# Designs tried in a protein design run: peptides against a protein of PDB entry 3B8E. Part 129

Target 1, 230 residues: chain A of PDB entry 3B8E
Amino acid sequence: PFLIFIIANIPLPLGTVTILCIDLGTDMVPAISLAYEQAESDIMKRQPRNPKTDKLVNEQLISMAYGQIGMIQALGGFFTYFVILAENGFLPIHLLGLRVNWDDRWINDVEDSYGQQWTYEQRKIVEFTCHTPFFVTIVVVQWADLVICKTRRNSVFQQGMKNKILIFGLFEETALAAFLSYCPGMGVALRMYPLKPTWWFCAFPYSLLIFVYDEVRKLIIRRRPGGWVE

## One batch from the design tools (peptide; made by RFdiffusion4, then SolubleMPNN)

Design b2_p20_2_s2 (from b2_p20_2, 16 letters changed)
Fold by OpenDDE base, seed 5:
Structure b2_p20_2_s2 (fold): chain B 230 residues (1-230), chain A 20 residues (1-20)
Amino acid sequence: as target 1 above (230 residues)
Amino acid sequence: MELEEKAEKYLKLLEEALAK
C-alpha cells in the first residue's frame, strides 16, 4: 500500500495505526493457531528434508506468501479504497497525482471528478474513512489465507475445520476488526472512522479468489507431484 | 441521513480536536 501511495501519488489508503493493528492484533492469534493444526495425512510418507540441500523456507513458499497471496490482498484493499473514493466523487483516474494538493492544508478548493470543491478537513475525513474499510478488507482476505495455510497439499475439504484454536483465531480477528471499526472514539483515537456494512462485501470476491486459487494449486500438486507449482 | 449526521458529528469533533 505505501509503495503504491508513493508511486501513484494518491491519498494514503492505509494508515500506520491500521498497519500496526494488523501486525500486532489480527495476525498473532491466527499464526499461533496454525501450530495446533493436524499434520497432513501423508506427512509421514514423505521423505525427510535433507538439511544440507533443502532450505526450510524455499523460494516457492516465499513466492506464495509474499508474491501471490500478498498481491491479492493488496488488490482487495485498493479495490475497496477506490470504491469508497468513487462513492465520494473521486474517480480512480482523478486520484493520480492528487496527493500533493490533497495533503496541503492551505488548499481548500480541491475539486473532485464532478467539480465539487473539498476543504482540507473534508478530504481528511474521506481519507480516514478509507483506512477502516481497507483494514477490514485485509482481515476478511486473511480468513481465506489462514484457512488455506492449514495444508500444503490436501484440500481444506479433506482436512476439515477441526482446529478449534484456528476457529477461535478467526473470531478473534473479526471481533477486533469490528471493535476498531465501530467502537465510539476510534475515529479520534485511531483515525478509524466507522464503515458502512456494505463495504465488508468488497473483500469477499478476493477471499474467494485466494481460496479457489489455492485449491486449484493443491489439486495440481496432488495430480503432478514434484511439479513447478509445489 | 443517519450516516450523514454521524459524519457531521465526527467533523465537528475533529474540528474541535484540531482547534485545541
Scores: peptide ipSAE 0.014, ipTM 0.429, DockQ to the pose 0.027
Fold by OpenDDE base, seed 4:
Order: sequence, then structure tokens, then C-alpha cells
Structure b2_p20_2_s2 (fold): chain B 230 residues (1-230), chain A 20 residues (1-20)
Amino acid sequence: as target 1 above (230 residues)
Amino acid sequence: MELEEKAEKYLKLLEEALAK
């Protein structure tokens, strides 16, 4: 998000507080839960890896985790951001280059895509209105990420949902998201304004996309062991 | 219209918070 913010010179889609909530609040517990996941049924049937030749983390794993899935996750967040701004009169094309004027407190006549003028305070409210939904979108996408990370090769349908700690992690991050989104005073304290219930649904297509992508990937791996997709 | 009302509500909340 921050790189796109700089390159496209758009208003900041995600605040510092929400970044911290993602990094510390929503990522840690779910990540720990993966350590307690049951081994895949096929892993235990394989010979031990050769420690001299096999790296624990290879380039394909890095590319998958931080490249492909990370891109889909980022797209989900930006989609939610653009939906909210569009609902407020700022179409995506109009946001390009707008940051300089957006952040200037002395400019009180920034026009939206429909010619409506926005004061600095109004713009900041809209900006902060994006923070919570962006955060929630990340959480919802992380549901899919966590579920797919349970297995390397087996489908989620084959491996099942046996890890109670993972389920707890999903519940915890969801509860945190709900708390930060709807608890009175969070808008003032953390600039995390309440979101419309409809904005929760902005993330679901991307969560589904990640899930489908990973299931297809795993299907390919099962059909072509040792391929570049593994 | 709903966003304007929300914006006004948030502005009011901010003003009240800053006044304390």
C-alpha cells in the first residue's frame, strides 16, 4: 500500500495504527497457529529431505507467498479503498496525483470527480474512513491465506480443519477487527471509523480468488509432482 | 447524502473530543 501511495501519489489508503494492528494484532497469533498444524497425510509418506541439498525455503515458496498471494491481497485492499472513495465522489482516475493537494491543510476547495469541493477536514474524514475497511479487508483475506497455508500439496478438503489453534486465531483476528471497527471511541482514539457492514463484502471476492488459486495450484502439484508450481 | 451526514457526525465528534 505504501509503495503505491508514493508511486501513484494518491491519498494514504492505510494509516500507521492500522498497519500496527495488522503486524502485531492479526498476523502473530495466526502465524503461530501454523506451527501446531497437523502434518499433511502425504508428507509422512515421503522420505526425509536431504539437509545438504534441500533448502527449507526455496525461491518458489518465496515467490508464491510474497509475490502472487501478496499481490492478490494488495489488490483486495486497494479495491476496498477505491470503492469507498468512489462512494464519496472520488473516482480512481481522479485520485492520481491528488495527494499533494489532499494533504495540504490550506487548500479547502479540492474537487472530487463530480465538482464537489472538499475541505481539509472533510478529506481527512474520508481518508480515515478508508483505514478501517482496508484493515478489515486484510483480515478477511488473511482467513484464506491462513487456511491455504495449512497444506502444501493437499486440498483443504482433504486435510480438513483439525487445528483448533488455527480456528482460534481466525476467531481472534475477526473479533479484533470487529472490536476496532465498531467499539465506541475507536474513531477518535485510533482514527478507525466505523465501517458499513457492506464493506466487509468487498474482501470476499479476493479471499475466494486466493482460495481458488491455491486449490488449483495444489491440484496441479498433485498431477505434476516436481513442477515449477510446487 | 449519507456520507455528508456521516462526515458531519464525525466532525461533531472530533470537535467534541478536541473540546475536552
Scores: peptide ipSAE 0.015, ipTM 0.481, DockQ to the pose 0.026
Fold by OpenDDE base, seed 2:
Structure b2_p20_2_s2 (fold): chain B 230 residues (1-230), chain A 20 residues (1-20)
Amino acid sequence: as target 1 above (230 residues)
Amino acid sequence: MELEEKAEKYLKLLEEALAK
């Protein structure tokens, strides 16, 4: 997110404090929950053919898969950001290069895509309004990520939701998102202003996309064991 | 008191901004 902010010169979609909340509050607890997930029975029974090469290949493939999921998460966040800004008169194409004028406190006549002028305070409020939905989008997409990380080959429907710690992690993550989004004072303390409940739905297409992607991947692995998709 | 007043001010400004 920060790299895209610099490259595109767009208003900051996610605050540093919100990033910290994701890293420590949203990523760490689910990661701990996953550490207690039962290993897939087929993984434990299969000895590596070559301990040196197969380990390296598997680590690379896992890293690539997580990298792809992370890209989908980021895309979901940016989609939510662009939807909110578009609803407030700033179309995505108009945001390109706007950062310099956006962040200048002395410029109070920044025009939106419809020619309406925005004061510095109004712009910063809209910017901070994007922080919470971006965070919530990441959380909602992570629901799918946590569920799919339980297995390498088996469908989620085959293994089920047996780990109570993982279920607790999902609820904790959701509760944290709700707390940060709706608790009084969070707008001032964390620059996370309250969001409309409808903005939670901006993330669902991406959660579904991750889920479908992983189920298709697992289906391919089951049909072609030892392929590059594993 | 100062944080609450700021929060109320920002909420009002947010409502005004989102009403456009």
Scores: peptide ipSAE 0.015, ipTM 0.454, DockQ to the pose 0.031
Fold by OpenDDE base, seed 3:
Order: C-alpha cells, then sequence, then structure tokens
Structure b2_p20_2_s2 (fold): chain B 230 residues (1-230), chain A 20 residues (1-20)
C-alpha cells in the first residue's frame, strides 16, 4: 500500500500505525498457529528433502505467496479504498497525482470528480475513513490465506479444521480487527474511523477468490505432480 | 451529511484529547 501511495501519488490508503497493527497484531498469532498444524496425510509418502539441492523456500513458493495471493490481497484492499473514495466523489483516475494537493493543508479547494471543492479537514476525514475498511479487508482476506496455508497439496476439506490454535488465531485477529474498528478513541489514536458493518462484506469475494484459487491449484498439483503450479 | 457529522464528532474528540 505505501509503495503505491508513493509511486501513484494517491492519498494514503493505509496508515503506518495500521500496518504495524496488521504485522504485529493480526498476523503473528495466525502465523504461529501454523506451526501446530497436523502433518498432511501423505507426508510419509514423500521423499525426504535433499538439503543440498532443495531449498526450503523456492521461487515458485515466493511467486505464489507474494506474486499471486499477495496481489489478490492488495487488490481487495485497493478495491475497497477506491469504492469508498468514489462514493465520496473521487474517481480512481482523479486520484492519480492528487497526493501533493491532498496533503497540503493550505489548499482548501481541491476539486473532486464532480467539481465539488474539499477542505483539508474534509479530505483527511475521507482518507481516515478509508483506513479502517482497508484494514478490515486485509484481515478478512487473511482468513482465507491462513486456511489455505494449512496444506501444500491436500484440500482443506481433506485436512479439516482440527487445529484449535489456528481457530483461536482466526478468532483473535477478527476480535482485534473489530476492537480497532469500533472501540471509541481509535479514530484519534490510530486514525481509524468507525466502519459501517456492511463494509466487512466487501472483502468476502476476494477471500472466496483466494480460497477457490488455492483449491483449484491444489487439485491441479494432485492430478499433475511436478508441474509448474507446484 | 454523514461525513460531516463524523468529522464534527472526531474533531470534538481531538479537542477533548488535546485538552487533557
Amino acid sequence: as target 1 above (230 residues)
Amino acid sequence: MELEEKAEKYLKLLEEALAK
């Protein structure tokens, strides 16, 4: 998010403090929970890794994690961001290059896509209104990410949801997201204004997309082991 | 109208926080 903010010169989609809340708050417990996941049913049928030739992290895994799933996650966040700004009169095309004028407190006549002028204070309210939905979108997408990371080849339906620590992690990140979104004072402390409950559903299509994508990927791997999809 | 009401509420919260 911050890289796109700099490159595209758009208003800040997600605050730095909110990013820290994701990295330290919502991601840590779920990530730890994966260490307690049960081994895949076929693990004993796999040959042991050769430590000299087989890297623990390969280019395909990086491409999947950052290039595919991470891209879908980012698209979900930015979709929510653009929808909120569009509902407030700022179409995506109009946001390109707007940051300089947007962040200038002395410019109180920044026009939206419909010619309405916005004061600095009004612009910052809209910006901070985007932070919470973006954050919540990331958390909702992370539900799918966590679930798909349970297995490399087996379907989630084959593996099941037996890891109680993982279930706790899902609950914890959701509870933290709800706390940060709705607790009084978070708007001042974290620049996260309260979220309409309906905005939680904006991320669901992306979570479903990630889940379906990974299940299809795993299905392909099971049918064609050693393919480029692995 | 809804954004303006939110704005006023948060400005008030900011003022209260700064007055502490």
Scores: peptide ipSAE 0.017, ipTM 0.501, DockQ to the pose 0.026; fails the geometry check

Design b2_p20_2_s3 (from b2_p20_2, 17 letters changed)
Fold by OpenDDE base, seed 4:
Structure b2_p20_2_s3 (fold): chain B 230 residues (1-230), chain A 20 residues (1-20)
Amino acid sequence: as target 1 above (230 residues)
Amino acid sequence: SEYEERRKKLLKLLQEALER
């Protein structure tokens, strides 16, 4: 889902270190938490299904659902990225194809959408200001993802938040995001500038979207047992 | 205010690092 920056040739929204922090810091604990998730009440009551046909279908449907959620996550991150760049004079349409010139240190007159020229150093500062908010956005969106993935059929409101490991994972991700965002020296060491607290809210619409999407999906499953969305 | 101060410091350090 993050390949859009390559396809669109836009400035890199996330540094390698930031990506590694996501992969190692935010995905590990959630994965462990899911392994310890208690069985859903409905799973325990399910009638046996045809393992040959239904297993494959279920795996495909799960993959599709998580793929869609992943796309929403990516959109959330890129939304934050585009907002930050727009605030600094680079409209989304202007960023298309700009990466080559953006990364060329010998070009010191890259123009923004308003005709302002940016030096290489200035551009890199703006680029690095995007890394932290993008990372934080991903973390915040992952909160919703982690909460919804614990259940397949039951609403989050029905299943509840009983997995302490999942809760710990959410706090760990948040703590990591806070550390990377606000610890002195992270701007230089990890190319992550300190984040204004307001940027944490930029991801909330997407988290809500994921939540609504999943609840609607689950509602359909409950109303149409054996449906293709299951 | 603390954010702005930290940001300013980091921007300065980053600028210095980029100039090297």
Scores: peptide ipSAE 0.018, ipTM 0.523, DockQ to the pose 0.033; fails the geometry check
Fold by OpenDDE base, seed 3:
Structure b2_p20_2_s3 (fold): chain B 230 residues (1-230), chain A 20 residues (1-20)
Amino acid sequence: as target 1 above (230 residues)
Amino acid sequence: SEYEERRKKLLKLLQEALER
């Protein structure tokens, strides 16, 4: 998100502090949960034919899969960002290159896509309005990510949710999202303004997309063991 | 416009939330 902010010169979709909250609050416990997840019986039973090459290939495939999921996650966040800004008069195409004028305190007549002028204060309120739902979108998408990352080959329906640490991680990130979204003062402290409860559901299609993607991937792996999609 | 009305409502709600 921050890189896109710099490269595309768009209004900041997610604050640096909120990114840190994701890293510390939402990603840490899930990472621990995955570390304690018992390897699938098939992974444990398969002796590597060539431990150096096979391990490297598997690591690359895993990294690629996580990279793809991460891209879908980011797309979900940006979708929410663009929807909010569009609802407030800023179409996506108009946001490109707008950052310089957007962040200038002395420019109080920045025009939206409909010719409406926005003061600096108004622009910043809208920007900060995007931070919360962007964050929440990431959390909701992470629900799916955490669930699917529990297994490499088996369907979630086959493996089930037996990892108590994973379940705890899901509750923790959800509680953090709720706290940051609805606790008084978060708008001032973290630039995360209150979120309407309906925005929690805006991320569900992306969570479903990740879920479907992973299930399809796993299905392919089951049908073609040792394929490139692992 | 509808979006302006929504904008005004949003800004008001946000202002109220910040004052809490």
Scores: peptide ipSAE 0.044, ipTM 0.647, DockQ to the pose 0.026
Fold by OpenDDE base, seed 2:
Structure b2_p20_2_s3 (fold): chain B 230 residues (1-230), chain A 20 residues (1-20)
Amino acid sequence: as target 1 above (230 residues)
Amino acid sequence: SEYEERRKKLLKLLQEALER
């Protein structure tokens, strides 16, 4: 998020402290839980051809999976960010390069995509309005990602939720998200303003799309083992 | 007191923005 902020010169979608809370609070426990996930049945059936090579391949696959999860989380957060700003009159294309004028407190006539002028105070309000939903979106996307990434080929419905640590992690991150979103003082401390419950559902279409995509991918892998989709 | 008033105004504006 911070790199995209610098490169695209857009309004800051998520505060640095909030990013740290995600990395330390929401990503760590789920990552640990995945380490204890039971091996997929098809992986267990494969005799290691070369233990050294197979270990390296597995480590690469795990590393790629963690990298993909982080990327999908960021994409989900940015999706919510752009939705909120678009609903307030700022289309994604208009946000490119806008940060200089956005952060200038002496410019009180920044125009949105529809020609409406925004004061500095109004702009900061909408900016800070994005922080909590961005965080919540990451958590909701993590629900889907953690559930689907526990298996490579098997459907979530086939593998089931056997890892109690994973289940605990899902509840823990949800509780943390609720705490950070609704605890008094978080708006001042973390620039995370209280979130209406309706915004929890903003990420659901995205999570559903990821879930459907992954299930379709797994279905293709099962039908065509060794294909490029694997 | 001024900070609290600004905070209240900000929260009200945020609430209105979230209701849209």
Scores: peptide ipSAE 0.022, ipTM 0.568, DockQ to the pose 0.064
Fold by OpenDDE base, seed 5:
Structure b2_p20_2_s3 (fold): chain B 230 residues (1-230), chain A 20 residues (1-20)
Amino acid sequence: as target 1 above (230 residues)
Amino acid sequence: SEYEERRKKLLKLLQEALER
């Protein structure tokens, strides 16, 4: 998010506090869940040909997969961000390079894509309104990530959803998202203004995309063990 | 119409923020 923010000079899509909430709230529970997950039969049965190289390669491949998933998560967040801004009169193309004027408190006549002027306070409200759906989108996409992280090779349908810690993680993330999105005072405290509940569904296609991506990846791995997609 | 509705909501939020 920050890289795109810097490169495109767009209004800030996600605040620092929300990023911290994602890191602490959504990433920690999955890690704990994985620690209690039953070892994949394939991992335990496959003797490393070379313990040093095979372990290193596997770690790199896992890191790449998480990087790809993270990219899809970010894309989902940005999509929601752009839709919200577009609904408020700021088309994506108009946001490019707008940051300088957007963040200037002395400019109270920044024009949207339709020629409507926005005060600094109004712009900041719009910006903070975008923080919520971005965060919510990330959380919803993290549901899929939590589900798929249970296994590296096996389908979710094969292993099932027996890990209570994983289920707890899903509820914790959802509860956190709901709290930050709808609790009174969050707009002032965390710069997150409320969002219509219907916007939660905007993230579902991306969650599905991650799920399908991972299932296809796992299918390929099962059919071709030792491939680069691991 | 959707733009106008959204703008009205933002103005309301602004008003609430200013009253604090």
Scores: peptide ipSAE 0.034, ipTM 0.624, DockQ to the pose 0.025

Design b2_p20_2_s4 (from b2_p20_2, 17 letters changed)
Fold by OpenDDE base, seed 2:
Structure b2_p20_2_s4 (fold): chain B 230 residues (1-230), chain A 20 residues (1-20)
Amino acid sequence: as target 1 above (230 residues)
Amino acid sequence: DELEKKKKEYLEKLKEALER
């Protein structure tokens, strides 16, 4: 998120402190929980042909998978960010390069995509309004990603939710999200506008889409072992 | 409601912070 902020020169979608809270609070515990997930039965049956090369390949595949998950999370957050800004008159294309004027407190006539002028205060309110939904979106997407990552080939319905640590991680992550979003003072401290409960559901369609996509992917892998989709 | 009150309080605090 921060890299995209710099490259695109857009208003900051998520505060640095909040990013750190995600990395340390919402990403770490679930990641640890995944380490305790039982290996898929087909993975256990695969004897490495060459232990050195196969280990390296597996590590690379795991690293790529984690990288992809992070990208999916970021995309979900940015989707929510752009939706909120668009609802407030700022279309995505208009945001490109706008940061310099956006962050300048002496410019009180920044125009949106429809010619409406925004004061510095109004802009910052809108910016901070994006932070909380962005964060919550990441959490909701993480629910799906964590569940999906339990298996490479088997359906979630086949493997089930047997890892108690993973289940605990999901609840802990949700509790942390609720705490950071609704605890008095956290909104100001983290520059997060208080979140309406309805915004928790904004990410659900996206989470459902990635869940369905992954189930379809796994179905294809089961039907065509060794395909490019794996 | 309680949420609207919290939002109002947040806006007031934000305004104060932005004026600094």
Scores: peptide ipSAE 0.058, ipTM 0.658, DockQ to the pose 0.032
Fold by OpenDDE base, seed 5:
Structure b2_p20_2_s4 (fold): chain B 230 residues (1-230), chain A 20 residues (1-20)
Amino acid sequence: as target 1 above (230 residues)
Amino acid sequence: DELEKKKKEYLEKLKEALER
């Protein structure tokens, strides 16, 4: 998110504190969940042919997969961000390079894509309106990550949802999202405008996309073990 | 109704924060 923010010079879609909350809240629980899961029988049964090279290759492939999933998460957040700004009169193309004028408190006549002038206060309201749904989108997409992280090779349908730590993780992420989105004092502190509950559903297509992506990836791995998609 | 109240409170606090 920050890289796109810097490169495109668009209004900030997500605050630093919310990013930290996502990183600490959503990444730790999956890691713990994985530690308690029964090691995939196939990972343990395959003695690495070369312990040094095979371990390194596997770590790189895992890192790439997480990078791809993270990219899909970011795309989901940005989609929600652009939709909200477009509904408020700011088309995506118009946002490019707008940050300098957007963040200037002394400019009270920033024009939207339709020629409407926006005061600094109005701009900040709409910006902070985007923070909440961006954050919520990331959290909802992280639900899919938690589910798919249970196994690298087996389908979620084969392993099931019996891990109590996973269920706790889903609850914790949801509770954190609700707390940050709807707690009155937290909304101001984190620059997050209260979100209508209906916007939570905007993230579901992206969660489904990640789920489908991972299931297809796992299917390919099962059919062609040792492929680059591992 | 609760959301509208929260929005109003947020707007008021946001105005105060932006004026600082």
Scores: peptide ipSAE 0.057, ipTM 0.672, DockQ to the pose 0.032
Fold by OpenDDE base, seed 3:
Structure b2_p20_2_s4 (fold): chain B 230 residues (1-230), chain A 20 residues (1-20)
Amino acid sequence: as target 1 above (230 residues)
Amino acid sequence: DELEKKKKEYLEKLKEALER
């Protein structure tokens, strides 16, 4: 998000502090959960035919798959961002290059896509209105990511939710999101406007998309072992 | 109602923060 902010010169979609909270709070416990997850019996039982090449290829394919999931996650966040800004009169095309004027406190006549003038204060309220839903979208999408990370080949429906650490991670992530979104003072500190509860549900389609993507990927892997999708 | 109250409080604090 921050890189896009710099490169595209758009209003900041998510604060850097909030990103750090995600990295430290939401990603750490899941990472621990995955470390304690027993590798799929198939991964451990299959001796690599060529330990050097087969391991490297598999690691690259896995990295690529997670990279794709990460892109879908980012797209979900940015979609939410653009929807909110569009609802407030700023179309996506109009946001390109707008940051300089957007962040200038002395410019109080920044025009939206409809010619309406926005004061600095109004612009910042709209910006911060985007931050919370963006954050929550990331969290909800991460639920799916955490669940799918449990397995490489097997469907989640086959293996089930047996990892207590994973379940704990999901609850912790949800609790952190609720805390950051609704705790008094946190919204101002993190530059996040108070979230409407409906936005939690608006993120679910993106979570579902990642879930479906991974299940399809796993299905392809099961049908075509050693394919490029692995 | 609680959310609207929190919104109002947020906006007031935000205003104060932006004025600094």
Scores: peptide ipSAE 0.034, ipTM 0.619, DockQ to the pose 0.033
Fold by OpenDDE base, seed 4:
Structure b2_p20_2_s4 (fold): chain B 230 residues (1-230), chain A 20 residues (1-20)
Amino acid sequence: as target 1 above (230 residues)
Amino acid sequence: DELEKKKKEYLEKLKEALER
């Protein structure tokens, strides 16, 4: 998110404090959950054919998978961001390069895509309106990521949701999102506008996409053992 | 109704924060 902000010079989709809350708050419990996850039964029984090459290949494949999932996650967040801004008159193309003028308090006539002029205050309201949904979108997409990370080869439907720690992590992450979004004072402190409940659903297609992607990946692995997708 | 109240409160606090 921050990288795209810098590269595209668009209004900041998510505050730095909120990003830190994601990194420290939402990722910690999931990481612990994964650490306590029992190895997949097939992994436990499988010896690597070549420990050196297979380890390297596995690390690369894991890195690629996480990279792809991370890209889908980022796309989900930015989709929500762009939808909100578009609903307020700022089309994605118009946002490119707008950041400098957007953040200038003395410019009170920034035009949207439809020629409407926005005061600094109005722009900041819209900006902060984006922060909460972006954050929540990331959290919701992370649910899918956490669930799929539980398994290496088996389908989620085959492995099931037996890890209580993982389940706890999902609830904790959700509770954190709710706390940051709805607790009095947090909205102003974190520059997060109160979120309409409907925006929680904006992330669901992306969560589904991650699930589908992972299930397809795992299906390929199961059908082609030792393939490069493994 | 509660959400609208929170939004109103947020807007008021935001205005105050932006004026500082």
Scores: peptide ipSAE 0.062, ipTM 0.666, DockQ to the pose 0.034

